# Peptides against a protein of PDB entry 5KEZ, part 119

Target 1, 320 residues: chain A of PDB entry 5KEZ
Amino acid sequence: NVAIYNPFRPWWERYQPVSYKLCTRSGNEDEFRNMVTRCNNVGVRIYVDAVINHMCGNAVSAGTSSTCGSYFNPGSRDFPAVPYSGWDFNDGKCKTGSGDIENYNDATQVRDCRLTGLLDLALEKDYVRSKIAEYMNHLIDIGVAGFRLDASKHMWPGDIKAILDKLHNLNSNWFPAGSKPFIYQEVIDLGGEPIKSSDYFGNGRVTEFKYGAKLGTVIRKWNGEKMSYLKNWGEGWGFVPSDRALVFVDNHDNQRGHGAGGASILTFWDARLYKMAVGFMLAHPYGFTRVMSSYRWPRQFQNGNDVNDWVGPPNNNGVI

## One batch from the design tools (peptide; made by RFdiffusion4, then SolubleMPNN)

Design b2_p17_8_s2 (from b2_p17_8, 12 letters changed)
Fold by OpenDDE base, seed 1:
Structure b2_p17_8_s2 (fold): chain B 320 residues (1-320), chain A 17 residues (1-17)
Amino acid sequence: as target 1 above (320 residues)
Amino acid sequence: SALKDAHDKGIKLLYSK
């Protein structure tokens, strides 16, 4: 991915890829392979957060400022480490003046335009689908069990399906022959927008963001909410079907909420309430549960905003 | 950063709905 130095190596640089090489501040491919093997040998499965909607920001300077030293040029859409070129992006398909998503009530813009400047891959092209599938298949062959598909809201469900149809069966060293990768898709659907979680049910599970938002409100006792109201928690609260839901109290994005947004979300910063919410989630029979593992950072609030919400996880490699 | 802005928008969306 792109190496960002201002601020210094933020967590979100990981979501600006310039190649599909397994070479980041989290480790190299050998270290990753070792981890996957060790985990599989004790029955712990690995699911990869796969960034396949886009490459890095269009305004990033060309060069080799990346975690694996790969050259890239956002201005010319040149990513030779893949390789991608100008033909592999949706620049000509997006009809907005800026090239960015300008109206989130227009599903076509949401899927065909750049997410705040992130170069949008042309997933309608078989070449692009194949390059992504090669990346994911390499991970499958290493021994991962499945994927979180980042920014799925910004991809056409049919394009995702086309990629998934190219995937190998899971590695038979650890999984039964014919096993398929576990897929869950990040889709933020709180209602009121044209893109719905149900658009993606055919590809796998979907993140249910209403879960953490509503549970936070209840645990905080906002708006007269009571724990007793959680008796029909799940579909009874208007959430997606249990067999399509991946649920969580918080994630890396909404964990960094502030007064201007995400106020209901519970995090480890509110330890007592957070433990209550996580405990309830694990006890109540709805959806596939995910528990957050995060880290502390030196929060500094200015006008209700944490100016240090960019701080990445602790690391000691310091080289890449 | 473009990505930071995208995530911030997501956070705001969770708050507003």
Scores: peptide ipSAE 0.028, ipTM 0.728, DockQ to the pose 0.292
Fold by OpenDDE base, seed 3:
Structure b2_p17_8_s2 (fold): chain B 320 residues (1-320), chain A 17 residues (1-17)
Amino acid sequence: as target 1 above (320 residues)
Amino acid sequence: SALKDAHDKGIKLLYSK
């Protein structure tokens, strides 16, 4: 991915890929293989956050400032380490003036235009699908158990399916023969927009952002909410079917005040309430649960916003 | 600069640089 130095090595640089090479601030491919092996050998499975909707931001300077040293040129859509070129992006398909998503009530914009300047891959192309599948299959062969598909809302479900249909079975050294990768898709659906979580049920589980948002209000006792109201928690609260839901109290985005649910989201900053919420989540049978492991950073609020929300995990000069 | 994607009453933190 791109190495960002202003601000200094933010967490979100990981979501700006320039290649599918497994060289990151966390380590190289050999170290990754070693970790996956060690984890699998003790029954801990690895699920990769796969960034496949886009490459890096369109405004990033061209060069070799990347975690694996690969050259890239956002301006010309040149990512030779893949390789991608201008033919592999949706620039000509997006009809907005800026090239970015401007109207989230237009599903076509949401999927064909750039997410906050991130160069949008043409996932309708078999070439692009194949490059992504090759990346994911490499990870499967290493021994990962599945994937979180980042920014799934911004990909056509059919394109996702086409990629998934190219995937290998899981590595038989650790998984039963014929096992398929576990897939969960990040889809933000709180209602009111045309893209629905149900559009993605066919590909795997989806994130249920209503879960953390609503649980937060209940635990905080906002608006007269009571714990007793959780007796029909899950589908009874309008959530997606349990067998399609991946649930969580918070994630890296809304932990920083930038997620579905707003101020209701509970985080480790609210330690007592957070423990209650996480405990409830783990005890309740609804959905597939995900627990957040994070870190403290020097928060600095200006006009209600943390200007240090970019801060990544503790690191040594950018190396985690 | 930092860019914020706000949709469905939620915001996804993304930055171009």
Scores: peptide ipSAE 0.055, ipTM 0.757, DockQ to the pose 0.124; fails the geometry check
Fold by OpenDDE base, seed 5:
Structure b2_p17_8_s2 (fold): chain B 320 residues (1-320), chain A 17 residues (1-17)
Amino acid sequence: as target 1 above (320 residues)
Amino acid sequence: SALKDAHDKGIKLLYSK
C-alpha cells in the first residue's frame, strides 16, 4: 500500500493498495505464511481484510512511496506491480463531474465512482476479476480461512460473485477437502439508502451495523430504551437473518466516533458499558460474533471531531 | 439520515482531508 507520512503512517494507508504483494508494515510474505501456519496448527483461523474495490487515492503522488517499494502512478492509473492500467478502472463509467461518489442515493454512483477519491477498479472486467482472484487464491493456498471484503457496498454483488467463483478450495493441510472460504462483506446498511445488505446475501455473510448502533443506544439508555426491549433482539429488531449476520459492538471505523452508528457506538473508551455490550453480544445467539481488539491513541477533539483519528497502532517510528 | 450526512462529509477515513 501507499506509505503516507502526513499524517505520519495513518492506519488508513493500509486501505490504499498499490499492489497485491504481501509486503506491508505488518511484515513480509514469509512472515505472514509463518504466522498463518502457526495459527492454523493451534486451531486459530485467519481471515484477511481484502481490499479489492479500489487502489490508492487519485491524489497520491506517483513514485515508489509504498510499503514494498513498488512503483505506482495514480494519475495515469498505472500500477505495474499488478499490473493495472487505465483500462482497468471505472473512470469512464462513472458519470459524476468529480469522478467521486457524489450521491449515496444513487446506487450506480456508489458502485461505479470513486469512494472518497480511491481509484475504482473495473470489476466487470474478467482481467480485473482474475487479478483479484489470483491474489485471494494465493492467500487461500497459504492457508487463510476466508475474507472480509472491504467496501463491499461499493462493488456490484454480481462482480463479487464472479470473483468468488474463481476461488480455490481451502488448503487441505488444515481444512477438510472441498472446504470453501468463509466470506463476510462489509456493507453499511442502516436504512435509508438504496443499497441493501440483502443484495449481498448470495455471496456470504454481511456486517450488521444496526447491531452495534442499536445496542449502544439501549445500553446508554438513550431515548428511553430499556434492556427489557432486547427480548426479541436480532431479527425482531429488523436485523438481517442470523445466518447472514456478522455482528460486532464496534469496528475500527466507527470506533473513531463518527462512523456508522455515530455516537451510540460503544468502545473501550467507555469501558464499563462496552463490557456490558460485549458480554451481551457473546451471550446472545444472534449472528456470527466478532470481538474488537484495539489500542489507545491520543484523542484530541476539535469541534466534536477527533483530529487524531488517523493514528495507527502502536509503532516505533512507523515500524509495527 | 445521519449515515447519509456522514457519507457526504467523507465518513470513510481512507485519506487525509
Scores: peptide ipSAE 0.051, ipTM 0.755, DockQ to the pose 0.116
Fold by OpenDDE base, seed 4:
Structure b2_p17_8_s2 (fold): chain B 320 residues (1-320), chain A 17 residues (1-17)
Amino acid sequence: as target 1 above (320 residues)
Amino acid sequence: SALKDAHDKGIKLLYSK
């Protein structure tokens, strides 16, 4: 991914890929292989946060400032380490003036235009699908158990399916023969927009953002909400079917206060309430649970915004 | 709804810089 130095190595640089090489702030491919092996050997499975919707930001300077040293040129859509070129992006498909998503009520924009300037891959192309599948298959062959598909809302479900259909079975050294990768898709569906979580059920589980948002409201006792109302928690609250749901109290985005769920989201900053929420989540049978392991950072609020929301995990001069 | 409004304001925290 792009190496960002201003601010200094933010967490979100990981979501600006320039190649599918497995060399990042966390280590190189050999180290990754070693970790996966060691984890698998003790029954700990690895799920990769796969950034496959896009490459890096349009405005990033061309060069070799990347975690693996690969050259890239966002301006010309040149990512030779893949390789991708201008033919592999949706620049001509997106019809907005800016090239970015301007209206989230337009599903076509949401999927064909750039997410906050991130170069949008043409996932309709078999070439692009294959390059992504190759990346994911490489990980599968290493021994990962599955994937979080980042920004799935911004990809056509059919394109995702086409990629998934190219995936290998899991590595038989650790998984039963014929096992398929565990897929969960990040889709923000709080209602009111045309893209629905149900659009993605065919590909795997979907993040249920209503879960954390509503649970936060209940635990906080906002709007007269009571814990007793959780009696029919899950589908009874209008959430996706349990077998399609990945549930969580918070994630890295909404933990920072201005994402999906807003201020209702409980985080470790509110320790007692957070523990209640997480405890409830783990005790309740609805959905597949994900527990957030975050970190404290020096929050600095200016005009209601944390100017340090970019701060990543504890690191040693950028190396994790 | 308030949650919808929050979502509309909340752009994924991915910067193009």
Scores: peptide ipSAE 0.037, ipTM 0.737, DockQ to the pose 0.069

Design b2_p17_8_s3 (from b2_p17_8, 9 letters changed)
Fold by OpenDDE base, seed 1:
Order: sequence, then C-alpha cells, then structure tokens
Structure b2_p17_8_s3 (fold): chain B 320 residues (1-320), chain A 17 residues (1-17)
Amino acid sequence: as target 1 above (320 residues)
Amino acid sequence: SALRDRYDAGVKLLYAK
C-alpha cells in the first residue's frame, strides 16, 4: 500500500493499495504464511480484510513510496505491480463532475464512482475480477479461511459473486475437502438509502451496523432505553437474519467516530460499558460475533474531534 | 444524514492526508 508520512504512517494507509503483494508494515509474505500455519495448527482460523473495491487515492503522488517499493502512478491509473492501467478503472463509467460519489441516494454513483478519491476498479471486467481472484486464491492457498470484503457497498453484488465464483476451495491441509471460504461483506446499511444489506445476502454474511449502534444507546441508557428491551434482540429489532449477520460492538472506523454509529458506539475507552456490551453480544445467540482487538493512542479532542484519530497500530518490526 | 456525513468525513481524511 501507499506509504503515508504526513501524518506519520496512519492506520488508513493500509486501505490504499498499490499492489496485491503481501508486503506491508504488518509483515512480509513469509511472516504471514508462518502466522497462518501456526494459527491453523491450533485451530485458529484467519480471515483477511480484502481491499478489492479500489486502489489508492487519485491525488497521491506517483513514485515508489509504498510498503513494498512498487511503483505506482494514480494520475495515469498505472499500477504495474498488478498490473492495472487506465482500462481497469471506472473513470469513464462514473458520470459525476468530480468523479467522486456525490449522491449516496444514487446507487449507481455509490458503486461506479470514487469513494472520496479512491480510484474505483472496474469490477465488471473479467480481467479485474481475475486479478482479484488470483490475489484471494493465493491467500486461500496459504491457508486462510475466508475474507472480509472491504467497501462492499461500493461494489455491485453481481461483480462480487463473479469474483467469489473464481475462488478455490480451502486448503485441504487444514480444512475438509470441498470447504468454501467464509465470506462477510462490509455493508453500511442503517436504512434510508437505496443500497440494502439484503442485496448482498447471496454472497455471504453482511456487517450489521445497527447492532453496535443500537446496543450502544441501550447500554448508555439513552432516551430512556432499558436492557429489558433486548429480549427480542436481533431480528426483532429489525436486524438482518441471524444467519446473514456479522455483528460487533465496534470496528476500527467507528471507534474513531467517523463511521456508522456515531457517538453511541461503545469502545475500550469506555471500559465498563464496553465489557457489558461485548459480554451481552457473546452471550446472545444472534449473528456471527466479532470481538475487536485494538490499541490506545494519544487522543486529542479539538472542537469535538480527535485530531489524532489517524494514529496507526504499534510497530517495531522494522518493516517500512 | 449525520452518520453519512461522519463516514464521508472519515474517508476524506483518508484521502486528503
């Protein structure tokens, strides 16, 4: 991915890919392979956060400032390490003046235009689908058990399905023959917009962002809400079917206050309430549960905003 | 919506910095 130095190596640089090389500040391919093997050998499975909707921002300077030193040129849509070229992006498909999503009530813009400058891949093209599938299949062959598909809301469900149809069965060294990768899709659906979580049910599970948002309000006792109201928690609260739901109290976006859920989201910063929320989530049978493991950073609030919300995870392994 | 605005702001930070 792009190496960002101002601010210094933020967490979000990981979501601006310039190649599909397994070579980032989290480690190299050998280190990743070793981790996957060690985890699988003790029954811990690995699911990869796959960024396949886009490459890096269109305004990032061209060069070799990337975690694996690969050259890239956002201006010309040149990512030779893949390779991608101008033919592989939705620049001509997006009809907005800026090239960015301008209206989230227009599903076509949401899926065909750039997510705030992030170069949008033409996932309708078999070439692009194949390059992504090759990346994911490489991970499957290493021994991962499945994927979180980042920014799924910004991809057409049919394009996702086309990619998934190209995926191999899981590695038989650790999984039963014929096993398929576990798929869950990040779709922010809090209602009121044309794109629905149900659009993606055919591809796998979806993130239920209503879960953390509503649970936060209840545990915080906002608006007179009581925990007794959680008796019909799940589908009874209008959430997606349990067998399609991936649930969580917080994620890396909304624990920083700039994702779905707003101020209701409980995080480790509110330790007591957070433990209550996580405990309830784990005890209640609704959905597939995910527990967050994060890190502290030096928060500095200015005008209600944490100016240090960019701070990335601790790193002392020497990987650039 | 307010939630979308925050989401967009976060993405803008991701892009602009």
Scores: peptide ipSAE 0.034, ipTM 0.753, DockQ to the pose 0.094
Fold by OpenDDE base, seed 5:
Structure b2_p17_8_s3 (fold): chain B 320 residues (1-320), chain A 17 residues (1-17)
Amino acid sequence: as target 1 above (320 residues)
Amino acid sequence: SALRDRYDAGVKLLYAK
């Protein structure tokens, strides 16, 4: 991915890929392979956060400022390490003046235009689908158990399906023959927008962001909410079907207070309430549960926003 | 019964700096 130095190596640089090389601040491919093997051998499965909707930001300077030193040129849409070129992006498909998503009530913009400047891949093209599938299959062959598909809301479900249809069965060294990768898709659906979580049920599970948002409100005793209302927690609260739901109290985005759920989201910063929420989540049978493990950073609020929400994991001058 | 709160549209905040 792109190496960002202003701010200094933010967490979100990880989501600006320039290649599909397994060469990042987390380590190289050999180290990753070693980790996957060791984890699988003790029954711990690995699920990769796969960034396949886009490449890096269009405004990033061309060059070799990337975690593996690969050259890239956002201006010309040149990513030779893949390779991608100008033919592999949705620039011509997006009809907004800026090339970015301007209206989230327009599903076509949400899927065909750039997410905050991130170069949007033409996932309708078999070439692009194949390159992504090759990346994911490489991971599958290494021994990962499945994937979180980042920014699934910004991809057409059919394009996702086309990619998934190209995937190998899981590595038989650790998984039963014929096993398929576990897929869960990040879709932010709190209502009010045309894109729905149900659009993606056919591809796998989806993130249920209503879960953390509503649970936070209840635990915080906001708006007169009571714990007794949780008697029909799950589908009774309008959530997606349990067998489609990936549930969580917080994630890395909404932990920073500006994303889906807003201030209702409980985090480790509110330790007591957070423990209550996580405990409830783990005790309740609804959905597939995910528990967050995070880190502290020096929060600095200005006008209600943490100006240090970019801060990544603990590191030594960029080295994790 | 549960109350139905209104939330802002879900926005994925990534930076392109």
Scores: peptide ipSAE 0.036, ipTM 0.701, DockQ to the pose 0.041
Fold by OpenDDE base, seed 4:
Structure b2_p17_8_s3 (fold): chain B 320 residues (1-320), chain A 17 residues (1-17)
Amino acid sequence: as target 1 above (320 residues)
Amino acid sequence: SALRDRYDAGVKLLYAK
């Protein structure tokens, strides 16, 4: 991914890929292989946050400032380490003036235009699908158990399906023969927009953002909400079917107050309530649970916004 | 329930600095 130094190595640089090389702040491919092997050997499975909707931001300077040193040129859509070129992006498909998503009520924009300037891959192209599949298959062959598909809301479900159809079975050294990768898709659906979580059920589980938002409201006792109302928690609250739900109290985005759920989201900053929420989540049978492991950072609020929301995990001069 | 709060759709924010 792009190495960003201003601010200094923010967490979100990971979501600006320039190649599918397994070289990041966390280590190189050999180290990753080693980690996956060690984890698998003790029954801990690895699920990769796969950023496949886009490459880096369109405004990032060309060069070799990347975690694996690969050259890239956002201006010309040149990512030779893949390789991708201008043919592999949705620049011509997106009809907005800016090239970015301007109206989230337009599903076509949401899928075909750039997410906050991130160069949008033409996932309709078999070439692009294959490159992504190759990346994911490489990970599968290493021994990962599945994937979180980042920004799935911004990809056509059919394109995702096409990629998934290219995936190998899981590595038989650790998984039963014929095992398929576990797929969960990040889809932000709190209602009010045309894209629905149900659009993605065919590909795997989806993130249920209503879960954390509603649970936060209840535990905070906002608007007269009571714990007793959790009696029919899950589908009874209008959430997606349990077997399609990936549930969580918070994630890295809404933990920082700029994502789905707003102020209702409970985080480790509110330790007691957070523990209640996480405890309830783990105790309740609804959905597949994900527990957030985060970190403290020096929050600095200016005009209601944390100017340090970019701060990534504790690191040693950029190395995690 | 109609009495439950409606939440705004979340937008994923990523920066391209």
Scores: peptide ipSAE 0.034, ipTM 0.695, DockQ to the pose 0.042
Fold by OpenDDE base, seed 2:
Structure b2_p17_8_s3 (fold): chain B 320 residues (1-320), chain A 17 residues (1-17)
Amino acid sequence: as target 1 above (320 residues)
Amino acid sequence: SALRDRYDAGVKLLYAK
């Protein structure tokens, strides 16, 4: 991915890829393979956060400022380490003046235009699908168990399916023969927008952002909410079907104060209430549960916003 | 280059700082 130095190596640089090389601040491919093997051998499975909707930002300077030193040129859409070129992006497909998403009520823009400057891959092209599938299959062959698909809201469900149809079975050294990768898709659906979580049910599970938002309100006792109201928690609260839901109290985005769910989201910063929420989530039989393991950072609030919300995990001069 | 994630009305947005 792109190496950002201002601010210094923010967490979100991970979501601006310039190649599919397994070479990042976390380590190289050999180290990753070793970690996956060690984890699998003790029954811990690995799920990769796969950024496949886009490459890096349009405004990032060309060069070799990347975690693996790969050259890239956003201006010419040149990513030779893949390789991608101008033919592999939706520049001509997006009809907005800026090339960015301008109207989030237009599902076509949401999927065909750039997410705030992030170069939007032409996922309708078999070449692009195949390059992504090769990346994911390499991970599957290493021994990962599945994937979180980042920014799924910005990809057509059919394009996602086309990629998933190219995937190998899981590595039989650790998984039953013929087993398929576990897929969960990041789709923010709190209602009121044209794109729905149900659009993606055919590809795998989806994130249920209503879960953390509503649970936070109840645990905080906002608006007269009571714990007793959680008796029909799950589908009874309008959430997606349990077998399609990936649930969580918080994630890395909304933990930083401006994520989906707003101020209701509980995090480790509110330790007592957070433990209550996580405990309830683990005890109640709804959805596939995900527990957050995060870190503290030096928060500095200005006008209600943390100016240090970019801070990544603990590191030694950029090395994790 | 310096982008941050934010959610606005249920929409994930990235914006330059």
Scores: peptide ipSAE 0.033, ipTM 0.749, DockQ to the pose 0.229; fails the geometry check

